Peptides against a protein of PDB entry 7Q4I. Designs and how they scored, part 186

Target 1, 281 residues: chain A of PDB entry 7Q4I
Amino acid sequence: HENSTIAERLYSEVRVLCWIMTNPSNHQKKARHVKRTWGKRCNKLIFMSSAKDDELDAVALPVGEGRNNLWGKTKEAYKYIYEHHINDADWFLKADDDTYTIVENMRYMLYPYSPETPVYFGCKFKPYVKQGYMSGGAGYVLSREAVRRFVVEALPNPKLCKSDNSGAEDVEIGKCLQNVNVLAGDSRDSNGRGRFFPFVPEHHLIPSHTDKKFWYWQYIFYKTDEGLDCCSDNAISFHYVSPNQMYVLDYLIYHLRPYGIINTPDALPNKLAVGELMPEI

## One batch from the design tools (peptide; made by RFdiffusion4, then SolubleMPNN)

Design b2_p25_5_s4 (from b2_p25_5, 18 letters changed)
Fold by OpenDDE base, seed 1:
Structure b2_p25_5_s4 (fold): chain B 281 residues (1-281), chain A 25 residues (1-25)
Amino acid sequence: as target 1 above (281 residues)
Amino acid sequence: DKEKEEIYKKAEEIAKKIDEEYKKE
């Protein structure tokens, strides 16, 4: 017997549109597996591509193919969302076609926040952007107000947002959002543990003692403890997850149960006012 | 990355099998 009452409530109250960054060569190889696993738990799921695919529900954006067009694709994706879907959700998640997301844990994190608060969440990195920016691979989620400010205020102004399609996608959106006063939120849990991860679970759970020079440790905005204390029990995302691993994770998280162990969810926090954030820990 | 390509190829094969099983139901 499973009690899903709280999860059902959050599904209704914290509506999430997930858009997946993909390309035509990955529709069958990667994107389809997102649709069959964690993507089905989004309130709305859209695949952003350069070609239409009715089976996948993929949108053909007016962008060229290649890694150099990821920033262009992100701009066009959010323009499309703003024009067609801005009222279909409260929160708007970007993920890659090899990102795995526990959507219920994301709804839990987002529950206290107003979607009218100009804020976005993800794995925060410190370089290049003063307030930080969110790692593209870990996925990042914008409030409805953040999307509005990005599309209406930032994108039309070359002084606020890069007009060409070149550059690191996650850094460029981070600059644009900062320039329109969208806040880079703290996605850590009450114990200071991260929720969005730019690598597979294995790389975060097993600290390789060896390379303190690994770029990740220089990029992370918040100091995290090494080892098992790195990761929240309510983790939201992992990156570089293969299609096979998506099905394994789906089984382990949603189907496999240890007999006789019942998890009781924590009480929901109080809702914040518009513009109010949880204090940084 | 050759290892990634092999993993993705195997995943495609599994997905095809699942689709075939689903169509039989």
Scores: peptide ipSAE 0.018, ipTM 0.456, DockQ to the pose 0.022; fails the geometry check
Fold by OpenDDE base, seed 3:
Structure b2_p25_5_s4 (fold): chain B 281 residues (1-281), chain A 25 residues (1-25)
Amino acid sequence: as target 1 above (281 residues)
Amino acid sequence: DKEKEEIYKKAEEIAKKIDEEYKKE
């Protein structure tokens, strides 16, 4: 018994295609659990693999398996999306088969933006790419125009986009997107809290005596806090989420409610013009 | 202050156990 009127509206107005990076060995172990949890809340869900799986709705991309082929798989995945699904959604999310995503929170973040704006969102990292790039594990979402520019303008040009399938997937797509003037957006909420996270909730929420030398603190583009202030109340994604944890998160987010506490959603912001971004905070 | 520290320590222990379980899968 829930009032989902606003969520239903956003489902229709902010259409999201989610593609999941997976492999044949993980179809049953991981990908199936994405399909049974958060993936069902996407407007379209596609599993990108090297083997077809009709039960999972997995696509066999013409790529090899292994860590060295992730960039190749990403290129082929977006080529496939552009060819078959570019009009089926407004936004195109890449996630791993161990990424958990609160799709409603992503729709809320994306609502003011035009899908014709060349922009993408995620957990922004600062190294290697001048404007930054989005962490692969946290998942990242491209506008329809960003996908078009990536596939049509960047991929065919070796000067703009790496033709080889090697390299860090998230860095390479970040370079390609920058080269075709796709903007690396700011996914933080109005309080400056992050929404896309490259680790499990526990790693972000629990103040760890993390060594100040931990690579993450050098990679983050925006300053982030630890503890309860680490994360937006409208957080979008977490990474390294086990299959069992996906069901736990689904229960906690969508089923468990404290009696007597009613959450009133904030009003939707005004729509932005094509090419316009939210003001910097 | 001490009670909060104990809660955080317990949370860290739980997080480590979860991580260990995930690595076994």
Scores: peptide ipSAE 0.012, ipTM 0.379, DockQ to the pose 0.041
Fold by OpenDDE base, seed 5:
Structure b2_p25_5_s4 (fold): chain B 281 residues (1-281), chain A 25 residues (1-25)
Amino acid sequence: as target 1 above (281 residues)
Amino acid sequence: DKEKEEIYKKAEEIAKKIDEEYKKE
């Protein structure tokens, strides 16, 4: 038996709506496994697709399928969220149907922040956007105010937000959010370790002879170490997680325990004022 | 792919068991 009292408190105080980017071909192959694993720990879980699926709770957005329509799907997804669910949560996570998220760790990171602060978090990349943007694959989370600004202020203005559906989804939303003064937050822990990861744990934890030429090292906004120092003990997300691996991760994270080791949660930090960010490490 | 379907079915069974255990905690 686990003492989940703090996790339950955060579940109530840091409400997260998770929307999953998927398509009809992946409803059964991928999306349903999100629903059966980490997605159940969201306060609300919605699958954004081009076809309705009542079993999955998938929404049919008015967009086509394909990589060239991911930006279009993201815009429509947040429009849908704003219209129907903006008050159902405080924070709004985008994830892919092959992203795994430890929602409790995300709530812990988000706890000090006001949802009225125009901020979003994820794996921050430095190219294309001055303040940086969040990697699409690692998943990114917007505050309620960030969603409002995106949908109400950015999307209707072609000068602030790209009107067509082409382009890299994560870059385009990053540009739009910057243009409406939504801040690209620092998701690193107190030790400067990342929490959102665009790859599987193995790729981050094992110092591979990743040639310094690997694009990731040029894209990351913050310097990160390889190996065990790569990742926070309170990591939030990993990408390219297979359906089978999702169940393995669920077992390892939520069930497997070393006998005799009791983890005591750190004290919650003080809450920040509206507009205030944690100091950069 | 029948093999993939079997894998997914097994995964679903595991998921159900995990969910049941999680609710007991």
Scores: peptide ipSAE 0.010, ipTM 0.409, DockQ to the pose 0.019; fails the geometry check
Fold by OpenDDE base, seed 4:
Structure b2_p25_5_s4 (fold): chain B 281 residues (1-281), chain A 25 residues (1-25)
Amino acid sequence: as target 1 above (281 residues)
Amino acid sequence: DKEKEEIYKKAEEIAKKIDEEYKKE
């Protein structure tokens, strides 16, 4: 019998709305598997698409499909969330339909923060945006205040936020958020280990013969070690996770237990004041 | 497969590190 009391408490105190970036061609191929696995652990789960799907709970956004429309879809998704769901959660996660998320670990990271703090978290990249931006594939989470600032202050102003739908969606939202003083948070744990990952666990855990010329090493905001020290024990997300791998991860994380090993959860940190961030390590 | 062997070798190295950390606790 697992003691889930702390997880249940965090589920209530750290409410997360997860929206999934998808398209009609991926509703059955990918998105449904998110709904059947980690998406169940969100307080609210919405699939953002160009077509409605009542079985999936997909929303038809007024955008076209294709890579050139991802920024448009992100803008419309957050508009939709602000209009219909801004009070349904404290935190608002964007993930792709091939992102896997350990929502409990995300709640643990977010617990000390006020949702009224203008902050967002993810895998921070350094190019194009001075404070950095969060990788789209790893998923990123906005506070309620960050969503408000994005939708109300940034989006209506072409000087603050790109009005057309072109460009890399993660870079563009990063620019918009910076322009309205939403802080790019540090999602690393107390040991300096990352929590949001733009690749599958194997690519992060196993030092690949990744040529030091691999773009990722130039993009990461924080220097991370390769190998076991790459990843927090409380990792939050992985990208390029196949539908089958989602079920494997669900089994390994939530069902498979080594007999006789009981992990005692760490004590919850103190809550921060509005506008306060954890000190950088 | 050379690529597979490299993956397994790396996995073994990771397992050894985990084991070493476990012994220190």
Scores: peptide ipSAE 0.005, ipTM 0.339, DockQ to the pose 0.023

Design b2_p25_6_s1 (from b2_p25_6, 17 letters changed)
Fold by OpenDDE base, seed 1:
Structure b2_p25_6_s1 (fold): chain B 281 residues (1-281), chain A 25 residues (1-25)
Amino acid sequence: as target 1 above (281 residues)
Amino acid sequence: SAKKEELEKIYKEAEEVAKEIDKEY
């Protein structure tokens, strides 16, 4: 009874490679559950680790484990993607092993953009980087051209990109991308509502949980309203999603249906030229 | 930086809250 024609079209036209940041201790505990839920909707799914796992399709990157090596792992992950997979997709998503992603909503957001446009999307934060940077936990997606510029132009130059593996991963990639003129896009919907979220849905939907002094409100690049207006109907990602919650979200989003309510998709927007962005709202 | 430590603390607290919510279910 499902009409998936538009979703199938977008699956073919907006190809997404998802790479998952993980470690050997989380292969069975977390990463396996990504593979069994939302990760199966990526065109390609790769787990970036320090150890190989053939069942998971995990890659052993030449990096050590620990929080101080996350930036090193991100650099090696994108080098690996560029060398082996740059033509396998149009867009390249980084997510954590506790990030949940609605890939169809991401394809809808990306549809008007050319993969040859040097752009990336996510939850945009204001500090440290002039154009902003994308929150690591919410996940962020690079165009094919953004990956090329990052790997070929930024990484080899210590003046453009930090050579050491230390630092905040999301801030460091944000600096590197800015230095090679990769644009920090606006991921908000046509109503100005966010699509990438660095927390679970409950923390964004329920206003009572956030003190106005909470760092998040100082870090967000775009002003967002609290409550139901916080979140797009076409939201893309949430962070701190437990393995059990991934299965619940999969059920609620893809299986549970209110009888007699039919959602009709909006028309697809016109495609943009290379280098064009949607106007900021 | 003090901000990084604050972020790490808040992320840890958020993870703990998420784990507690997950334990309640």
Scores: peptide ipSAE 0.019, ipTM 0.572, DockQ to the pose 0.066; fails the geometry check
Fold by OpenDDE base, seed 3:
Structure b2_p25_6_s1 (fold): chain B 281 residues (1-281), chain A 25 residues (1-25)
Amino acid sequence: as target 1 above (281 residues)
Amino acid sequence: SAKKEELEKIYKEAEEVAKEIDKEY
């Protein structure tokens, strides 16, 4: 029998609403598998689509489908969350229907922070936005205050936030959030290892002869190592995870155990004051 | 090289297990 006492405590104290970016063609192919795997560990799970699906618990947002509408869908998703669910959670995760998330590790990272702190976390990229922005594919999590500022202060002002639905979704929200003084947090662990990953575990863990010219190395905000030291033991997300790989990851993370190895969790850090961030590494 | 082969083996085995799990749902 697993001891989940600390995980249960964090489930109650660090409430996470997960919204999944999807479309009607992916409801059965992808989104359903999120619901059956990691999505069940969110305090609330909502699928943001262009069509309603009662079986999936999908919301029909007033947006078209296609890559050119991702920014529009993100704006409408957060409007919907603010209107209906802003008090249902403390933190609000955006993920894709091919993102896998270890929600317990995210709660651990978020535990010291106040949800009233204007902050968001993810895989930080350095281009286009001065403070950086979070990669859309790796998923990113906003505090309740960050959602409030985004919806109430940024979205209504075309000078602060792009009014049309075009553009790179992750860059555009990053610009909007910077313009309302939402801080781009550091999601790295105490060893400086990343927690949010824009690719599958294989691409991060296996030192490929990746061309040093690969765009990722120019985009990543923090220096990262390759191989087993690439990734935190408390990693939060991976992207481009197929439906089958979600079940594999669920098995490996939550069911498979090496006999005789007992993992003792680290002590929880002290809670931060409103507006306070963790010290720089 | 040895770690890569070991990981590939783990992933292949896990994929077979996932196919069985997917049949149950």
Scores: peptide ipSAE 0.007, ipTM 0.464, DockQ to the pose 0.031
Fold by OpenDDE base, seed 4:
Structure b2_p25_6_s1 (fold): chain B 281 residues (1-281), chain A 25 residues (1-25)
Amino acid sequence: as target 1 above (281 residues)
Amino acid sequence: SAKKEELEKIYKEAEEVAKEIDKEY
């Protein structure tokens, strides 16, 4: 029998609201499969769209659709969360409708941090933002205080946050968060391995003959290796995951077990004070 | 990019299979 006692404890102590970036054309094609797989492990799951869908639990945000409106949708999504759900969770994850997330691993990473610490985590990229920004596709998670600062301090000020809805969503939120002193955290494990991934596992695990000129190597904030050392044993997210692959990953991670191999969870770290971060490795 | 086109094909195939999964679950 599986012992889930520590996972159940973390579910209660590290409350995560997951909001999914989607659109009406993807409600049935993609978003529904998030709801049926990893999204069920969030404390609260909301789909942010331009149309309401009661079956999906999708919210109609006052924004247009298309790539040029993703930043507008992100701003409205966090406004909606702040107004209606800021006390429903401690941490607020943005993911795409083709992002897969191991929520238990995210809770483990977040456990030592106070939700009152102005911090956010994800796959950190170095361009455009001095402290870095988190890749939109890999998903990123804000503390409750980070959401408050974003919505209350950054969004109302055009000098701190872009008022136009155009631009790269992940870069623009990264600029806004930096301008209100929300820290871009380090999501790597104790071995320096990444936890949030902007691609599918295959792209990270298989040493690719990818030209060193591949944009990803220029964008990553922390140096990462390819192959088996690329990824934490406690990896949190992967991007470009098809609906079928979501079910495969759910089976492989939560159901398939090698007989006779029992994983013992590591001890939980000590909790940090408000404003304190784990040392960078 | 060639990779984007490949992903688009994978997604289309996944959508078709997803319709079948929805009948089973």
Scores: peptide ipSAE 0.019, ipTM 0.481, DockQ to the pose 0.036; fails the geometry check
Fold by OpenDDE base, seed 5:
Structure b2_p25_6_s1 (fold): chain B 281 residues (1-281), chain A 25 residues (1-25)
Amino acid sequence: as target 1 above (281 residues)
Amino acid sequence: SAKKEELEKIYKEAEEVAKEIDKEY
């Protein structure tokens, strides 16, 4: 039997609401598999769609379908969360229906932070937004205060937040959050390794798997290496994970164990004050 | 457009790998 005492503590102290970006065509094909795998480890799991699905716990947002409406869906999703669920969690994760998340690792990263700190985390990209923005595909997590500022301060003001539903979802929320002084946090571990990944593990772990001209290397805010040094031992997310790969990852991460190797968790860091960030590495 | 195409390629490759795994089982 695994000792889950620390994980259980963090489950209670670092409450995470996960909302999944999906559409009606993906409810059965993709979203259901999120619900059956890593989504179970969220304190609350909500699927944001254009159609209601009671079996999935999908919400019908007042938005059209299509890639051009992703920003609209994100705005409506956070409005819905703020109205109905702002006190149900401390942190609010956006993920896609093909994102895989190790929620325990996210809780570990978030543990020192106050949910009243206006901060959000993810795979930070450097273009378009001065402080950076978080990649949409890797998933990103907002503090409760960040959600409040986004919904109450940013969204109602067209000067602070784009009123149109068009544009790159991750860039647009990044602009809005910057405009209300929500900080783009550093999600790297103490060794400077990334935790949120916009691709599958293979694309990050295999050296020279991508061309050096690949846009990702120009977009990444923090320098990252390829190979085993690419990724934190406490990695949080991967994107473009197929439904079948979600079950494989669940098996590898939560079930498969090398006999005789016991992982002892590191001590939890000290809690930060409201508004305080971890020192940059 | 190039970013989107590259991402779509990666996604398709991942799907193909997943399908191959399913065929082996």
Scores: peptide ipSAE 0.018, ipTM 0.538, DockQ to the pose 0.041

Design b2_p25_6_s2 (from b2_p25_6, 17 letters changed)
Fold by OpenDDE base, seed 5:
Structure b2_p25_6_s2 (fold): chain B 281 residues (1-281), chain A 25 residues (1-25)
Amino acid sequence: as target 1 above (281 residues)
Amino acid sequence: EEKKKELEEIYKKAEKEAEEIDKEY
């Protein structure tokens, strides 16, 4: 028997809308498996597509398909959220249809923050954006105030936010958010371990899995190590997770238990004031 | 519905400004 009382409390107090970046060709192949696994733990789950799908709860955004339209889709997705759902949640997660997310760990990270603080979290990268930007694949989460500033202040101004649909989605939103003073938060735990990951667990957990020349080591904003110290015990996301791996992760995280080992949750931190961030580590 | 109309007007203005910028470059 599990005690979920704290998780249930956080589900109510830290409301998360998850929007999934997808396309019509992936509705059945990928997106439905998000809906059947980790997506069910969001307070609201929406699939952002170019075609409506009533079985999936997919929204048809007024955008074309292809990699060159990802930025356009992100802009339209957040417009749609602001128009229809801005009060349905406190935090707004973007994920891909091959991102896996432990939503409870995200709620734990977000708990001290006010949703009225202009902040967003993810796997922070250092290039192109002075404060950094969040990796698109790892998923990133905006506060309600960050969404408001993005949609109301940034998007309507071509000087603040790119009007065309071209460019790297994660870089472009990062530029827009910086231009409206949305802070790129630190997602690391109290031990300095990352929580959002742009690759599968294997790529982070296995030492020397990647060449030291791999672009990732030049892009990461915070120094990170490989191996067991790579990742928080409260990790939030992984990318390039296949549909089958989503079910494996759901089993391992939520069902498989070593008998006689009970994990006691840490005490919740104090809530921060509006505009206050956790101290950098 | 009022917020939607306000946003639509803001975006229509922004699109026109963007088209003017794209003509200059």
Scores: peptide ipSAE 0.017, ipTM 0.453, DockQ to the pose 0.018
Fold by OpenDDE base, seed 2:
Structure b2_p25_6_s2 (fold): chain B 281 residues (1-281), chain A 25 residues (1-25)
Amino acid sequence: as target 1 above (281 residues)
Amino acid sequence: EEKKKELEEIYKKAEKEAEEIDKEY
């Protein structure tokens, strides 16, 4: 029997609503596999689509389909969350239908923060936005206050938030959030290792997998290494995860155990005041 | 339902303000 007592405590104290960006063509191919794997560990799971699907629990947003509508879908998804679900959770994760998330590790990272702090977390990129923005593919998580500011203060004002549906969704939300003083948090662990990853584990764990000229090294906000030191022991997300790889990751993380090795969790940090952040490393 | 109405009112005000700004330019 696994001792889940601390994970159960965090499940109750750090409530996470996960919304999955999908489309009708991916409901059966991708989104269903999120629901069957890591999505079951969210306090609430919603699939944001252009069509309703009662088997998936998908919401039909008033948006068109296609890559040029991702920003429109993100705006409508957070409007829908604010209207119907803002009190159902403390934190609001955006993920893609090919993102894998270790929700327990996200709760551990979020535990010290107040949901009334205007903050969001993810894989921070440095271009286009002064404070940085979070990579869309790695997934990003907003506090309840960040969602409120985004929907109530940013979205109604064309000077603060782009009114059209064009552009890179992660850059555009990053601009909007900066304009309403939502802080781009540091998601790194105490050793300075990343927790949100815009690629599969293999691309981060294998040294020299990418050329030094690869765009990623110019986009990352914080310096990171390749290899085993790339990634926190409490990593939160990976992107471009196939449906088959989701089941493999579920098995490796939650079922496969090396006999005789007992992992003892670190003590929980002290809770921060409203508006307080962890010191940057 | 109350939050939905509040949001609808906020967006309607913002749309009117945006239309007024576009008419001044």
Scores: peptide ipSAE 0.017, ipTM 0.490, DockQ to the pose 0.016
Fold by OpenDDE base, seed 3:
Structure b2_p25_6_s2 (fold): chain B 281 residues (1-281), chain A 25 residues (1-25)
Amino acid sequence: as target 1 above (281 residues)
Amino acid sequence: EEKKKELEEIYKKAEKEAEEIDKEY
């Protein structure tokens, strides 16, 4: 017996549209498993592809397939969302078909923010973009206003947003969003722990003798610890999650409970005004 | 539908402006 009353409240008050980056070859192999696991906890779930799939609810975007066209697919995905779904949610999550997301933890992070605040959240990286950008693999979430600014103000202007479909998807959207004054938010918890992760839990939780030369340590915007202190108790996402690991994570997070341990949720913070951010930690 | 038409008009204008910029280079 679980008490989901607060989660149900947040489901209604913090509406999230999740769009999944996929391709026709991954509809059955990966995307279907997102739909069967964490994707069912989104208020709306859309798979963005190059081919329609009625079983998956996949949209055929007018883009080619390939690693070099991810930026093109992201632009068309947000155009499609703005045209058809901008009022269906308050927040718009991009995830990959191998990203796992704890949507309740994302709603908790987003609760104080107005969807009319031009902000987005994710795993913040420091290179290439002055304010930083959000890692594509960890997933990133835009406010409704951020989507509006991206689609209406940035995309139509080649000086603000790259017209070509080439480039690193996460860097290019990060540049576009900065150019229209969409703020790269801080997704860390009150203890300074990260919530969006560009790798599997194992890679973050196990202190690897990772060479200090590992690119991740040069890219991460905020200082992160290794081991159990790496990750918020309210972590939101992990990347490179296999289909089988999605079911394991679903079981561990939503079904497996240690007997006699009852988690009391923290009180919800006060809502912020439009344009207001949480204080930096 | 109105937002879709507005966007289509914005993108058509932007495509024309981009084509003009590409012709100047």
Scores: peptide ipSAE 0.015, ipTM 0.429, DockQ to the pose 0.017
Fold by OpenDDE base, seed 4:
Structure b2_p25_6_s2 (fold): chain B 281 residues (1-281), chain A 25 residues (1-25)
Amino acid sequence: as target 1 above (281 residues)
Amino acid sequence: EEKKKELEEIYKKAEKEAEEIDKEY
């Protein structure tokens, strides 16, 4: 019998709404597999699309489809969340329909933070935005206050937030959030290991899998090691996860156990004051 | 519903301010 008491406590104390970026062509191909795996562990799960799907619980946003409309879809998704769901959770995760997320590890990272702190977390990239921005594919999580500032303060002001729907959605939200003093948090663990990953585990865990000239090494905000030390034991997300790999990861993480190895959870850290961040390591 | 109306009012004000700024440019 697994002792889930701490995970159950965090499920109640660190409420997460997950919204999934999808489109009608991916409802059956990708999004349903998120709903059948890691998406079940969110306090609320919403699929943001251009078409309604009652089986999936997909919302039809007033946006077109295609890469040039991803920023438009992100803006409308957060407007929808603010209007209908801002009190349903403390934290608001964006993920793609090929992102896999360990929600318990995200709750553990978020536990010390107030949802009234204007902060967001993810895989931090350094280009284009002074404080950095979070990679869209790895998924990123906003506090309730960050969502409020984004929707109420940033989106209405064309000087603070791009009104056009063009551009890279992760860069554009990163600019908007910076302009309303939402902090780009450090998602690394106490050992300096990353938690949000813009690729599958194999690409991060295997040394020399990528050339040093690979764009990722120029984009990553924090220096990361290759190999087994790349990744936190409490990793939160991976990207480019196929529908089949979602079920494999669900089995490996939640069902497969080495007999006789009992992991004792680390003690929960002290809660931070509103506006306080964990010290950078 | 109250939050929706509040947002709609904020966006309408911001659109008017943006139109005024675009007229100055």
Scores: peptide ipSAE 0.016, ipTM 0.469, DockQ to the pose 0.016

